Peptides against a protein of PDB entry 3T7K. Designs and how they scored, part 236

Target 1, 248 residues: chain A of PDB entry 3T7K
Amino acid sequence: KAEKILARFNELPNYDLKAVCTGCFHDGFNEVDIEILNQLGIKIFDNIKETDKLNCIFAPKILRTEKFLKSLSFEPLKFALKPEFIIDLLKQIHSKKDKLSQININLFDYEINGINESIISKTKLPTKVFERANIRCINLVNDIPGGVDTIGSVLKAHGIEKINVLRSKKCTFEDIIPNDVSKQENGGIFKYVLIVTKASQVKKFTKLINDRDKNETILIVEWNWCVESIFHLNVDFTSKKNVLYQKK

## One batch from the design tools (peptide; made by RFdiffusion4, then SolubleMPNN)

Design b2_p30_8_s4 (from b2_p30_8 with N2K E20K I22L K23E K26E E27K E30K)
Fold by OpenDDE base, seed 2:
Structure b2_p30_8_s4 (fold): chain B 248 residues (1-248), chain A 30 residues (1-30)
Amino acid sequence: as target 1 above (248 residues)
Amino acid sequence: SKIEEEMKLLNEEEKEEFLKLLEEVEKKYK
């Protein structure tokens, strides 16, 4: 059936998209539309798997979903597109009125606002955003909204190698792991990096660290600090936004 | 639900917006 529908076109584009969707097409596509999309080189996957070599995200806007955040770790992310791309494409294909010899849909007309070429270009870098920032090991409180597994998965996708989960009420200094990165002479390295949710946790961890390991560098941030770093694919250590405590 | 899972990292305001966006796209597609 899809072949018959597409037969009216003299030339078919090959978009070469391997995509996931977030904030759109939750119920999926009908069988005919999936087949049409596949013939046009658009493959949509339900979940992110590294083996699928995904290169595209469909979303109505920048979203703080796991899928969207992880899409910025694709190698590379080629396109971040609004769902209207698919909608307009399918409308044009199903239209009987227009004896269109060609499909006239340009991917560049459907870019998600805020995901520009600068962001896309950074996904081609050989390193991940937190790797570039010399953040390899972090401490994460166990009561973080969204759960340690989901957040941890996002962080790992962006270059964090080790996530230590802290039981905030019961943890001691010995439970806190250092950010074990080789001292680069020219790079600001924080020995202790923590993601917390409450001011009380800041007080607790700063005291524990300062009492036992004096004069060491500490970075305590909110989850939003990580999100902003991901959205920009850059860590700005000069910004105090979402930083709860910093000792250089 | 699948929707709830996708919204795990969203705050309440973002969840509301997310649901509206989903609905809008579905209306356009159908």
Scores: peptide ipSAE 0.708, ipTM 0.969, DockQ to the pose 0.915
Fold by OpenDDE base, seed 3:
Structure b2_p30_8_s4 (fold): chain B 248 residues (1-248), chain A 30 residues (1-30)
Amino acid sequence: as target 1 above (248 residues)
Amino acid sequence: SKIEEEMKLLNEEEKEEFLKLLEEVEKKYK
């Protein structure tokens, strides 16, 4: 059926998209439409796997979902597109018009607002955002909304190698791991990096560290600090936004 | 649910918006 529908075109584009969807197409596509998309070089996957070499995300806008955050770690992310790309494409194909020479849908007309060429270009870098920021090992409180597994998965996709989960009520200084990175000249290296949810945790961890390891560098942030860093594919150490405590 | 899992990192306001956006796209596709 898909072949018959597509036969009315003299030529077919190859969009070469390997994509996941977030905030759209939850129920998937019908059998004919998925075949049409496949013939046009658009492959949609249910989940993110590194082996699939994904290069595209469909979403109505910038979202704080796991899929969207991880899409910014694709190598590279070629396109971040609104779902209307697929909708308009399929509408044109299913239209009962005379034989058309080509499909007239341009990918660049459907870019997600806020994902610009500067962001796309950074996904071509050989390093991940937290790797560039010299953040290799972090401490994460166990009571974080969304869960340590999901948060940890996103952070790992963006270059964090080790995530130490802290039991906020029971942890001691010995439970806190240092950020073990080689000193690079132009980046503020923090010995201790922590993601917390409460002001009481800031007081606790700062006391524990300062009492036992004086004069060391400490960075305590909220989850939103990580999200903003991912959305910009850059860590701004000069910003105080979402930073709860900083000692240089 | 699958939808609830996808919204796991969203706050309550973002979840409400997410559900609306999801519904709007489904209506356009069907």
Scores: peptide ipSAE 0.707, ipTM 0.969, DockQ to the pose 0.907
Fold by OpenDDE base, seed 5:
Structure b2_p30_8_s4 (fold): chain B 248 residues (1-248), chain A 30 residues (1-30)
Amino acid sequence: as target 1 above (248 residues)
Amino acid sequence: SKIEEEMKLLNEEEKEEFLKLLEEVEKKYK
């Protein structure tokens, strides 16, 4: 059926998209539309797997979803597109109007607001955002909204190698892991990096660390600090936004 | 639900917006 529908076009584009969707197309596509999209080089996956070599995200806007955050770690992310791309494409294809010789849909017209060429270009870098920031090992409190597994998965996608989960009420200094990185020229190195949710945790961890390791560097941030870093594909150590405690 | 899983990292305000966005896209597609 899809072949018959597409036969009216003299030439079919190959968009070469391997994509996931977030905030759109939750109910999926009908069988005919899936086949049409496949013939146009658009393959949509339900989940992110490294083996699929994903290069595209569909979303109505910048979202704080796992899929969207992870899409910025694609190697590279070629396109971040609004769902209207697919909608308009399918509408044009299903249109019974006279012999459209060509499909006239340009990907560049459907870019997600806020994901510019600068962001896309950074996904071509050989390193991940937290790797560039010299953050390899972090401490994460167990009561973080969204869960340590989801948060951890996002952070790992962006270059964090080790995630240590802290039980905030029971943890001791010995439970806190250091961020073991070699000194690099482009950024501050913090010995202890922690993601926390409460002010009480800041007080606890700062005390534990300062009492046992008085002269060490400490960075305590909220999850939003990580999100902002991901959205910009850059860590700004000069910003105090979402930083709860910093000792250089 | 699949929707709830996708919203795990969203706060309550963001969840509300997310649901609205989903609905809007579905209306355009159908």
Scores: peptide ipSAE 0.708, ipTM 0.969, DockQ to the pose 0.913
Fold by OpenDDE base, seed 1:
Structure b2_p30_8_s4 (fold): chain B 248 residues (1-248), chain A 30 residues (1-30)
Amino acid sequence: as target 1 above (248 residues)
Amino acid sequence: SKIEEEMKLLNEEEKEEFLKLLEEVEKKYK
């Protein structure tokens, strides 16, 4: 059925998209539409797997979902598109107007607001955002909203190698891991990096570290600090936004 | 649910918006 529908076109584009969706197409596509999309070089995946070499995200806007955040770690992310791209494409294809010799949908017209070429270009870099920021090992409180597994997965996608989960109420200094990175001349390396949710945790961890490892560098941030870093594919150490405690 | 899982990292305000956006897209597609 899809072939019959597409036969009316003299030429078909090959979009070469391997995509996931977030905030759209929850119920998926009907059988005919998925076949049409496949013939146009658009393959939709349910989940993110490295082996699939995903290069595209469909979303109505920038979202703080796991899929969206991870899409910014694609190598590279070629396109971040609104779902209307697919909708308009399918509408044009299903149109009974005989005069259409070709599909006239430009994917560049459907870019997600806020994901510009500057962001896309950074996904072509050989390093991940936290790797570039000299953050390899972090401490994460166990009671973080969203769960340590989901948050940890996002962070790992963006270059964090080791995630140490802290039991906030029971942890001691010995439970806190250092950020083990080689000293670079031009960048401040924080020995201890922590993601926390409460002011009481800031007080606790700063005390534990300062009492046992005096004069060491400490960075304590909210999850939003990580999110903003991902959305920009850059860590801005000059910003105090979402930073709860910093000792250089 | 699958929707709840996808919204796991969203706050309550974002969840409400997410559900609205999801519905709007589905309406356009169907």
Scores: peptide ipSAE 0.708, ipTM 0.969, DockQ to the pose 0.909

